# Peptides against a protein of PDB entry 6GMG, part 36

Target 1, 331 residues: chain A of PDB entry 6GMG
Amino acid sequence: DSDDRVTPPAEPLDRMPDPYRPSYGRAETVVNNYIRKWQQVYSHRDGRKQQMTEEQREWLSYGCVGVTWVNSGQYPTNRLAFASFDEDRFKNELKNGRPRSGETRAEFEGRVAKESFDEEKGFQRAREVASVMNRALENAHDESAYLDNLKKELANGNDALRNEDARSPFYSALRNTPSFKERNGGNHDPSRMKAVIYSKHFWSGQDRSSSADKRKYGDPDAFRPAPGTGLVDMSRDRNIPRSPTSPGEGFVNFDYGWFGAQTEADADKTVWTHGNHYHAPNGSLGAMHVYESKFRNWSEGYSDFDRGAYVITFIPKSWNTAPDKVKQGWP

## One batch from the design tools (peptide; aimed at target 1 Y62 G250 V252 H277)

Design b2_p10_8_s2 (made by RFdiffusion4, then SolubleMPNN; from b2_p10_8, 7 letters changed)
Fold by OpenDDE base, seed 2:
Structure b2_p10_8_s2 (fold): chain B 331 residues (1-331), chain A 10 residues (1-10)
Amino acid sequence: as target 1 above (331 residues)
Amino acid sequence: MNSNLNIKPP
């Protein structure tokens, strides 16, 4: 129920942000102040600062997904998603581990599965693939050249992605990016585009035909990455939240974090931008807040979610929504 | 369109 959602008002282009506030190791601010920062830092198109449009402000108002939406230029489709899962750990813990006191078997299995995902390795895989894609984009002036470059890069690295079908999200991601086709975007020129990364947290137990236990405690078999490629089939993700385990309990359906194209090699030093909820300044939820979190803070997630995926998409190089360096907070 | 309703405070 987002009936109370309000589009944040426009901010003057020259208005500087107020200082961000520390929040449990994160930098936090209200959405309107983020708009101010965005206009000063991320709004540039072809080197020119831009006011956030009404459409962009409306996108942003949707909360965490809005942050990714406004910076990527499109609503997240989550098609090209990566994760890392330690199968050996999972099997070993199931075999040798025991449910905690009061923990059901379903709870135990769900927890073990969640703990078997490695967020850092998942992120690293996405960065690796994004790097390959960026190399393939660099001198490709049509899609065919881009795809050929990708295949060559993958072959050279003996990457399992080389075996993906032409219709795979891996190969189709660029052509399916609206900004790639826009005249003021890529203009169908791959060399004008760059790969960017965002992350999604979500619940594994979304299958309504499965047991109630899986919906409450997680589906250990759901949304695992394919061996070798690290690709996660996201087709079953319908933004369904975790089922309540007690009366009155409720969970949110997802969280999105924007990384972009930071070049910081240390994952722990990377900055992830995300929102808490849709903007409802006159509602019970209140104004939307934007957080800039370090990787540790982002990857920790919430009990609402037992899966994390790192997704690759593309933006025009002329956009500054994904700079090499992201400064946490303001100033 | 889907939106997140409320995320737990950090």
Scores: peptide ipSAE 0.046, ipTM 0.772, DockQ to the pose 0.152
OpenDDE base, seeds 1, 3, 4, 5: peptide ipSAE 0.044, 0.036, 0.036, 0.042; ipTM 0.771, 0.747, 0.747, 0.770

Design b2_p10_8_s3 (made by RFdiffusion4, then SolubleMPNN; from b2_p10_8, 5 letters changed)
Fold by OpenDDE base, seed 5:
Structure b2_p10_8_s3 (fold): chain B 331 residues (1-331), chain A 10 residues (1-10)
Amino acid sequence: as target 1 above (331 residues)
Amino acid sequence: MNSNRNITPP
């Protein structure tokens, strides 16, 4: 759907960003200005600033997914995803609640399911797991050592993830990360890598064989986390948008938000970076804009989506795309 | 490769 997509031009390495525009608790700027900020703040490899390459600018031009892509170094696979779902709340609301005026039963059930997900607890679970992984990585110089450390950490915490299969996304995530194997990346040394987090918003009703109601109003049973682990099976996420509920209505396929590895303990103070759409300065959509949002703003999502997942991947510690502290906007 | 469509925060 990006026939009119344009790769943003290169920005001089030393060009400083223009001020961001505050907007409803967010900081907003055009994509080229984000490139300027990125080069000043996030581009560092081994402590040295880098100009965003043509390849990276092309990745970025794809919109919200592009922000995560350029900062993680790979297109999101979403294999190691976490969420939190309140089953008791869901059952109680279905039993004791009623459809609102004009709301269909399917719409009611879809809404109740959406509201039964706790974005903050899902994020907290991902951070907890990322912390465990980071401890396992810290002094491991081969994958075997990393896996042994990880199993030990999980056993000590009595974490249900200890029961996952060795081939599961949880244990295979590191070895399946391209930058881990690269000479200028991890170079097969786990201690050179760190866990990072991004989030994806998407639609639950993606099964084409299901009812039209599920495609329009959501599938209450889809993409729930496994009890104990919090893992979400993302295998059925095919980037299919919500079906229109009225003529002329259209929905977006997904949204991605980049968190990285911020150490801020208060979730409400964490910053999430995302884009509005692919870059089409001469097209109907216009230029791509980048937003830096607080967690409240990010987790609110849109009516286009009824699921949120928090995904763990890995980047080399030598990259500065996931610093401990992220400052919202510019200056 | 997929791109997101138009999303505008309120």
Scores: peptide ipSAE 0.059, ipTM 0.799, DockQ to the pose 0.133
OpenDDE base, seeds 1, 2, 3, 4: peptide ipSAE 0.058, 0.059, 0.058, 0.058; ipTM 0.797, 0.797, 0.799, 0.801

Design b2_p10_8_s4 (made by RFdiffusion4, then SolubleMPNN; from b2_p10_8, 7 letters changed)
Fold by OpenDDE base, seed 4:
Structure b2_p10_8_s4 (fold): chain B 331 residues (1-331), chain A 10 residues (1-10)
Amino acid sequence: as target 1 above (331 residues)
Amino acid sequence: MNSNVNIEPP
């Protein structure tokens, strides 16, 4: 459905961005202007600015997923995902609550499930785990050393992740990262890598074998985090959008937000970078826009989605796509 | 490989 997608043209390396447009706590700009900012701020390899390559511009052109793609260096696999779900709240609301006027039972259950997720706690869990992983990476010069360090860190913190299988996404994530194996990346040296975070919003009711009601209003039991670890099984996420509830209604398949490795302790002050759609300047959708949103704006999501996950991946420390501090907008 | 269609913040 992206037949009219266009790769944005190259921007001169030294071209400064135009000012972003502020809107409701967000900073917005057109994709080409984001490329300019990216080249000035995020493009650095070993401390040197780089022009965004044609390949990277092509990745970026895919929209919200493109922002995460260009900054992480790979298309999101979403295997190491975290969330927080309040089981007690969910059960209590189902038991003691009732559908709103005109709300079906399925709609009620779907809404209650959605509201039982805590985006902030999910994000904090991912940050906690990323911190543990970064400590494990710090002095590890091979994968075995990394894994040993990781197990020690988890044991010291009495973290339930210590009980995960060696083949789990948690332990295999580093070895499955292409940039870890690249000569100019990690070069198989864990100490050259760091953990980074992005978020995905998606629809729970994706099972085509389930009821139409679940596809329309959500599957209350789908994509819940495992107790103790917070891990979400993302294997059933096939990028299927919500089913229409009325004629003419349509929903999008997903949204991605890039956080990286910001050190801001206050979640509300963190900046999330995302796109609105694939770049189609000559099509009906128009040019792609990039948004830099505060956490409150990002975590609000849309009616298109009833799930949020916070995903950990890795990038080389030599990349500047995940700086400690992200400034919203320009200048 | 999928892309999002249109998610415009209000």
Scores: peptide ipSAE 0.051, ipTM 0.778, DockQ to the pose 0.149
OpenDDE base, seeds 1, 2, 3, 5: peptide ipSAE 0.041, 0.041, 0.045, 0.042; ipTM 0.775, 0.776, 0.779, 0.778

## One batch from the design tools (peptide; aimed at target 1 L285)

Design b2_p11_3 (made by RFdiffusion4)
Pose (drawn by RFdiffusion4):
Structure b2_p11_3 (pose): chain A 331 residues (1-331), chain P 11 residues (1-11)
Amino acid sequence: as target 1 above (331 residues)
Amino acid sequence: DDYRLQKPRYD
């Protein structure tokens, strides 16, 4: 009867996954089966396949956060985040539009702010920034050389990110990555690391001291990207869900999707990996399922979330959790 | 409550 979280059992390294295919842009499989796929195509350490450890299986069992947690080796901090927001569209649709049949002004403003974000450009911005970071760390063997290389390309590219504080989440992203300092990971050598991207969907109205309207319909001024850089201040994100509008209405507080470092130029052809909820096959929600969605399927989101952030972190190059290519389903 | 246990939340 317990809807307790259970850890999926260990899968032998030779056990192949059951086949599955995408339907209308998304593929899903039970977590036990995804572990088999993950061990075949994502588990490599210096090209050697590995069994998903007990710890990794535990992390994965937590739901959507589990895929990103496992692939990055760290619970997601969301410290370095990017998004795109059309300020002109937002200001224009506020002073020219009107609420629809059955909207409070607070609901109208909340929706317009939501629709003003562009998740394709937001992902595209994180893409170009991660590419600059990877070029900066290619031949840099200490952090100082990495930061010099990073600032040099940003300045020459006239990127506003060059003016970020030395201790900002942007410039400190590499040094604050635990695997960067680990002897078996980056060992303080930026050339052994790689930038990767995952996404977080979340709610904007997270201030518990704010009006109920913002908690129910969103805070338009919250989690907007800074101009020029596109950085999103995630410090006030506290994993607080959207408040219900009527009794019995439940919302999920956040969703994480793993992109990795796919080389596909078509953002619509990129695959994003995420789970539906924590693993509980003996409980109410049932077993965790891992979803592999095309970008548009992922970026469609839900009414639970009115904000999207595309996050950059680092993993060692010796890993294979962010391959150049990601295939939906199996084989 | 553990907020990471992904599920709908109710009052």

Design b2_p11_3_s1 (made by RFdiffusion4, then SolubleMPNN; from b2_p11_3, 6 letters changed)
Fold by OpenDDE base, seed 2:
Structure b2_p11_3_s1 (fold): chain B 331 residues (1-331), chain A 11 residues (1-11)
Amino acid sequence: as target 1 above (331 residues)
Amino acid sequence: EDLLLQRPVYP
């Protein structure tokens, strides 16, 4: 129950984190200790360490989405999302493949669709686009200049995104970022902002008007990226979890992983920060834990989800929530 | 705003 959620207490600004617990490529700690790390490593505004505010701690307490929330500065809107889907593989497998023993046709199709997504390519697309955006931001001191730069960059690369509508999430994302407009943020200066990336895992079968099978096993046609651009229409993502396939079975609504703006070229070496659930130290779920996972661990996801999207948003360059290098765990 | 009820991550 949401009523069990508790805001973690403040941590002294200079309190050092306890060591994280390593486990199979992940580093894990309790939320309070993550706050300590965050204050030491990620809290900096204009190079100055900051204590995580009560508001930020409250955001963080929401779980995995809270990690992205506190680091991005806003609740995820997920409007500028990218993925990679192998249409040929999908069609081929549907045509030439067969359901496994005991697998229904709907389950087969859902599985094939899920397996036709390439998380690494989706991530790379987002990084590519973020890089283009960052170049466009670099010397732009108003939105018009940013948009002009962006269009030029896209034209140079013959990128299909150049054909997007001016009102599309791609072009409107910056202006719709609260921190861009803040005096101590971007102050309406694009050159003060940088593109950052987070990922969302979610369920495809969210359409209540669709078949029960799609809600149980996935909707093979839902949340596919547009050819050329890689953009995913996230408008129908309403945080509806997978429907139970058996009595007593339950699934969670989503998972969020924070990447930021790491410059590590090897995707497998990138670090993703996420939480397990909302903070309920006195409830059945217990205290929230924060995980720092390598891409392999993150991209594996859970059976709760059959879609992964990589989302671009913006933060002020003065924030250190998205550093070039992220060290897994502590120390 | 949605609360995450994700299960703990186990190795």
Scores: peptide ipSAE 0.040, ipTM 0.773, DockQ to the pose 0.238
OpenDDE base, seeds 1, 3, 4, 5: peptide ipSAE 0.037, 0.037, 0.059, 0.043; ipTM 0.755, 0.752, 0.812, 0.787; seeds 3, 4, 5 fail the geometry check

Design b2_p11_3_s2 (made by RFdiffusion4, then SolubleMPNN; from b2_p11_3, 6 letters changed)
Fold by OpenDDE base, seed 5:
Structure b2_p11_3_s2 (fold): chain B 331 residues (1-331), chain A 11 residues (1-11)
Amino acid sequence: as target 1 above (331 residues)
Amino acid sequence: EDVLLQRPVYP
């Protein structure tokens, strides 16, 4: 029951966090303790620590999406999303493979589609594009300069994104970022902004007008990346969970993981921050917990989801919510 | 239930 959601109380700015605990290869803590860590490590604006505001604490209380919300400065719009899909693998497995014992045809096709996505390659594509954007931002002092730089970078790399039109989320993402326009943010200066990445896990079978099989076992054709660009059309993602396949079964609507702008070259060593559910300390769900997971743990996902996307957005460079290095847990 | 809220995920 969403009515049980509670905003975590304020934590003193000087309050140090308690140690995190290991949980299935992850570092885990309660949300209030994450606020303490956040204030010590990620809260800095122009080099000065900040207490998490009431508004930010309210955002955080939404769960995994709240972690991304607090660190990115806005509720995720998921407009600029990337993934990698192996079309040849998909076709070959459908042609040469067979359903497992007890597996329906629809379940087989859904599983094969899910397995044809490569999370690591999707993440790599997002990082590649973020790097291009960051180069375009670096010396641009207005949006026109940024767009010109971006087009030049794409042309130099012979990137298919150069063929996107001006209305594409790819080119409009910066101007549509609230913090870009804020006086204490970008102040309309692209060089004061940087590209950051988060990931979303979700269900492909969200079309309520489609077959029950697609809603239960996935839509093999939904949310595939466009060839060449890797862009995923997220317009049909309505945060609808997987339909139950058995009585009493329920699935989670989504999972968000915050990466930011880590520079670690080894994907397996990158840290992803996410939550388990909205904060309900007085309800049946209990207090929200925050997890810091390595890529392997994050990308593994759950049976609740058959799609993963890596999304690019922007934050001011003056924020420390996306540092070059992220340390897992505490201390 | 608000679709903007995360339902419980347990690692």
Scores: peptide ipSAE 0.264, ipTM 0.858, DockQ to the pose 0.384
OpenDDE base, seeds 1, 2, 3, 4: peptide ipSAE 0.159, 0.195, 0.041, 0.042; ipTM 0.780, 0.834, 0.766, 0.774; seed 4 fails the geometry check

Design b2_p11_3_s3 (made by RFdiffusion4, then SolubleMPNN; from b2_p11_3, 8 letters changed)
Fold by OpenDDE base, seed 1:
Structure b2_p11_3_s3 (fold): chain B 331 residues (1-331), chain A 11 residues (1-11)
Amino acid sequence: as target 1 above (331 residues)
Amino acid sequence: EDVLKQRPVFP
């Protein structure tokens, strides 16, 4: 299975990338060329360009999750996740709608649930919360100050997140970020950190104790955001793919897209970076490719997935893996 | 513990 995964070789620090190739509305390149771009554009620590380390190259080789991993500094925990779900639309469609020709009841309910999620609103909620967090971080020199600022910001906006428990993923996310504690990272100083965003696509029907229909067509009740906060409980996400509906059919476990901290106000113009699969240049899958997609391409998703979450984590401000502006492709 | 992307969904 993953026995043929290979860590991409080191690229010279000053090697410029080859031009990216247009691919289905995206900018696409091989992983080695992305490393070159990464070193030129995203690698800077305290303003100094860095060669991607062997460890970082190993992370990257994991595929789409590797792109998020290398840019966020840790394997995604997905604890602080947001989405938007239209409950009224869902109930109305179930009550008044009908299955399409050849569609089973379970398939109909799964589809209606999937369509009741709004990717753009989910993304906007994450951006809103990240903005609040960044304001709370900017002048806080210890965690206590950060938490006080955060509560004040939430109160001013009448945000339901102000009612979350102190031990919730929302309030504990910063202290649980390894780079926050690192001397060359945050050094326990919140003002040295900033909030960043990535997205995960995954399958809702992961409960093995549920019906086979839910595993094949989705669990309409799973991974919904909490009202008011938009928080999604991701604890039951075990990276289990959709169950096949016919012999020989198989589905992908997940998809990750890196956004970072772009300031582009138009969601449709934001760029999302992701990979196709783990790097296997000598295997059947071939070399890993990296894609830079606009939001419309990313948020469209695939039939492999019926859920999308937008996750907040933190990186040191000294890192340039989440710049204000991301240019699609090269040059 | 760390899970990789199994296969591509798009070209």
Scores: peptide ipSAE 0.339, ipTM 0.884, DockQ to the pose 0.350
OpenDDE base, seeds 2, 3, 4, 5: peptide ipSAE 0.253, 0.188, 0.338, 0.272; ipTM 0.848, 0.779, 0.887, 0.855

Design b2_p11_3_s4 (made by RFdiffusion4, then SolubleMPNN; from b2_p11_3, 5 letters changed)
Fold by OpenDDE base, seed 5:
Structure b2_p11_3_s4 (fold): chain B 331 residues (1-331), chain A 11 residues (1-11)
Amino acid sequence: as target 1 above (331 residues)
Amino acid sequence: EDVLLQRPRYP
């Protein structure tokens, strides 16, 4: 119950974190200890360490989405999302494959669709686009200059994104970022901003007017990336969880993982920060835990989800919530 | 904008 959510208390600015513990290939800690690490490593504004504010601690208490929220500065809107889908694999498996023993046709189709997404290629696409955007930001001192640079970069790369409408989230993402307009943020100067990435896992079968089978086993046609661009229309994502397939079964509504702007070229070595649930230290759910996972562990996901998207947003360069290098755990 | 909590997983 949302009523059990509690805002973690403030941590002294000089308090060092306790060691993280390994958990299934991840580094794990309680939320209070993550706040300590965050203050030591990620809190810097213009090179100055900051205590996590009450507002930021409240955001963080929301769970995995809170991790992305506190580091990006805004609740995720998921407007600029990318994925990779192998259409040929999907068609071939549907045609030539057969349901497993005990698997219904709907289960089979949902599984085949899920397996036709390539998380690594989706992540790579987002990184590619983020790099293009960062180049466009570097010498742009107003939005018009940024947009001109972006169009030139896309043209040079023969990228299908060049054909997107001016009203597309792709072109409007920067001006719609609150921190871009803040005096202590971007101050309306694109060159003071950088592109960052987070990921969302969610359920495809969210249409309440669709069949029960789609809600239980997935909608094979939902949330596919557009050919060429890799853009995913997220407008129909309403944070609705998978429908139970058996009595007593319940699924998580979503999972968010924070990547930021790591420069590690090997995807398998990148670190993703996420939470297990909202903070409820006095409830049955217990205290929130924060995980720092390698890409393999993050991308594996859970049966709760059959879609993964990689989303681009922006933060001021003066923030240290998205450093070039992220160290897993503590120390 | 609706701010939603991460829901727990039930086995």
Scores: peptide ipSAE 0.267, ipTM 0.848, DockQ to the pose 0.427
OpenDDE base, seeds 1, 2, 3, 4: peptide ipSAE 0.206, 0.163, 0.132, 0.058; ipTM 0.779, 0.824, 0.776, 0.753

Design b2_p11_4 (made by RFdiffusion4)
Pose (drawn by RFdiffusion4):
Formats: structure tokens, sequence, C-alpha cells
Structure b2_p11_4 (pose): chain A 331 residues (1-331), chain P 11 residues (1-11)
């Protein structure tokens, strides 16, 4: 009867996954089967396949956060985040639009703020920034050389990110990555690391001391990207879900999607990996399923979330959790 | 109320 979280059992390294295919842009499989796929195409350490460890299987079983947790080796902090927001569209649609049939002004403002975000440009911004970071760490063998290389390209590119504080989440992103300091990971050598991207969908109205309207309909001023840099201050994100509008209405507090470092230029052809909930085959929600969605399917989101953030973190180059290509389903 | 979809991990 228990809807307790259980850890999926170990899968032998030679066990191949059951086949599955995408339908209308999304593919899904039970977590036990995804572990088999992950071990075949994502588990490589210096080209050697590996079994998903007990610890990794435990992380994965937590739901949507599990895929990102496993692939990055760290519970996601969301410290370095980017998004795109059309300030002119937002200001114009507020002073020119009107609430629709059946909206409070708080609901109208919350929706307009939501629709003013552009998740394609947001992902595109994280893409170009991660590329700059990767070029900066290519031949840099200490952090100082990495930071010098990073600032040099940002200044020459007239990127407002050059003026970020030395201790900001941007410039400290590499040094604050645990695997960067690990002897078996980056070993304080930026050339052994790689920037990767994952996404977080979440709710804007997370201030418990705010009005109910913001908790139910969103806070338009919350989690907006800074101009020029596109940085999103994630420090006030506390994993608080959208408040219900009527009794019995449940919302999920967040969703994580793993992109990695795919080389595909078509943002619409990129694949994003995420789970539906934690693993509980003997319980109410059932077994965890891993979803592999095209970008537009991922960025479609749900009413639970009115905010999207595209996050940059680092993993060692010796890993294979962020390959150049990601294929939906199996084979 | 429905069961939660996300769980908070222990520290």
Amino acid sequence: as target 1 above (331 residues)
Amino acid sequence: PPPPFNLTPPP
C-alpha cells in the first residue's frame, strides 16, 4: 500500500533496454528501462561503460530532479540561470490589453508576465554563454587562466556579463562545481571540465508573506532576467508550488529537464530528459517514468509553472552524460 | 487532496 519512494534495482551492464519510440515529439519509458539505456549510451567514464551505482539509482528515483541530479552529479542549485523576457511586450500588453472573460487583474498581469517570456531565446542565451565558457576553459589549466580567457572574450564581444562581480554566480560557477575540485573529476583543471545546460520550470509567487493573489496567479515582477546579461536571480526560489485556486486543485512545485551539451543547431530538434514523479510502483503514483521530449514539448510547460530558467553548470569531460547527440527511445 | 509528486530529499 505504501506510496514510499523505492530505489530501482541494479541492472546488469549487458542488459539491453526494451524498445520504445517517441509519439508526437515525446518518448517515455519506465525508469527501470531507462537505466538500461543510460548504462549503454550515457554511463561512459573515459569511454568505459559503467553500471548505474546504488547512489545514482537513489538520486534518479526522486522524479524529474533525478535525471539532472544523476547526469550532473550534484543536486541542482540553479545558481547561474538565464532567461529572455520581452519588457516592451509586457508593458504594452498591460497598458493596452484588458483581462479576458473571467480574470482578476492579478490573474491577467500574472498571465501576461508568463507569456512575455521566450524560452527559445532563453535557451539560446544559455547556449551562447556556455559556448563562451567552454572556449575559455579549453586550454586553461588553472582557474586564473580560465577567468582571464572568459573575461577577454566577453569584453571583446561587448557582453554585459564581463561586468559581473568576481564572486557572482557567473564567474564563480566553475570553482563552485564540486566535481571541479575532485581529483577524479576536474582536479582544479578547467580543461578537464565542460559546461552543460538543464532547465527548471517553477512558480513565480513564492513569497509566503505576499498577497494571496500573487500566490494563486503569479508575481509579475518576480524572476525576471536582468537587462543585458539575461541573468535570473534564483536566490528567492524556495521550491514553493503554485497555491490552489479552488479546494482540491493540486499543483506540482517544479520540473527539471536535462539538455546536456547536444551539438544540434535546431533548438526544436534538441531532446530534453525529465521524469514524471518519484519511483513508487507499489504505491499510488506508480512507477517513475523517464520522458525524452523535443524542445517545444518541454517548453510547452504546464499551468503549474509560469517561469522558466535555463541553467549552466559543469561536468568533467571524462563523463558521457552530455553527449553530442541524444536519441529518443530505443534503439 | 492528491498525493505529492515531488519529495524533499534528506540533508

Design b2_p11_4_s1 (made by RFdiffusion4, then SolubleMPNN; from b2_p11_4, 4 letters changed)
Fold by OpenDDE base, seed 3:
Structure b2_p11_4_s1 (fold): chain B 331 residues (1-331), chain A 11 residues (1-11)
Amino acid sequence: as target 1 above (331 residues)
Amino acid sequence: APPPLNITPPS
């Protein structure tokens, strides 16, 4: 229920942020202060600092997804998603492992599946693909040239993505990006665009026709990446939260983290920006807070989720929402 | 404990 959601007020363009505060190894601030930082650091269009518009502030007010929304320029579609799953580990643990004391078989299988995902490898795969895409974009002035470049890059690397259908999310992602078509965005010129990354945490047990155990403890077979490509079919992700295992228990539907296009080679040093909930300063939830977390903090996730995906989308190079370097907090 | 999360998509 988001009826008490409020759009944060405008912040003066020249207003500097207050210092962030440490929180669980993260840098934390209230959403209004993040807007101030965003205007100073991320708002630039064609090198000019911009005030966050009312529309952008409204997007941001939706919480963690709002952070990704305002920085990517569109609500996440999650169509081009990557992950890494250790099939051998999963099979071995199922075969040779056993439930812990008090753990049901379904709970055991769900846990083993969750633990068989490698967040770091999933992130690295997305970065690898984004890099390939960026090379394909660099000298392409129409979509046909981009696609040709992409095919060549994939062939050179013997990447399984070269075998994807022309209508797959992998090849159609650019043309389906609104900012690519905008006159002040890509203007249908791939060389004006760059690939960016965000991450989504969500629950695997979303099939309402499946067993209650899968909804409570996870569906071990759901949302696995395809071998070779690392692509995850996200079509069945309907933002359905984990089912309660006891009365009064409740879980959150998803979490989004914005990475952008940081060039830091060490994954552990990358910064992920996310929010706690929708902005409700006059409601029970209170004001929205924004967190800037290192990869370790982000990838840890919560018990609410047993899947993580790393998603590629595109933004115009003229935007500064995905800089090469992101610094935690302020100053 | 991690910070509390309560997230909803736009309607």
Scores: peptide ipSAE 0.063, ipTM 0.786, DockQ to the pose 0.307
OpenDDE base, seeds 1, 2, 4, 5: peptide ipSAE 0.047, 0.042, 0.054, 0.041; ipTM 0.773, 0.770, 0.782, 0.775

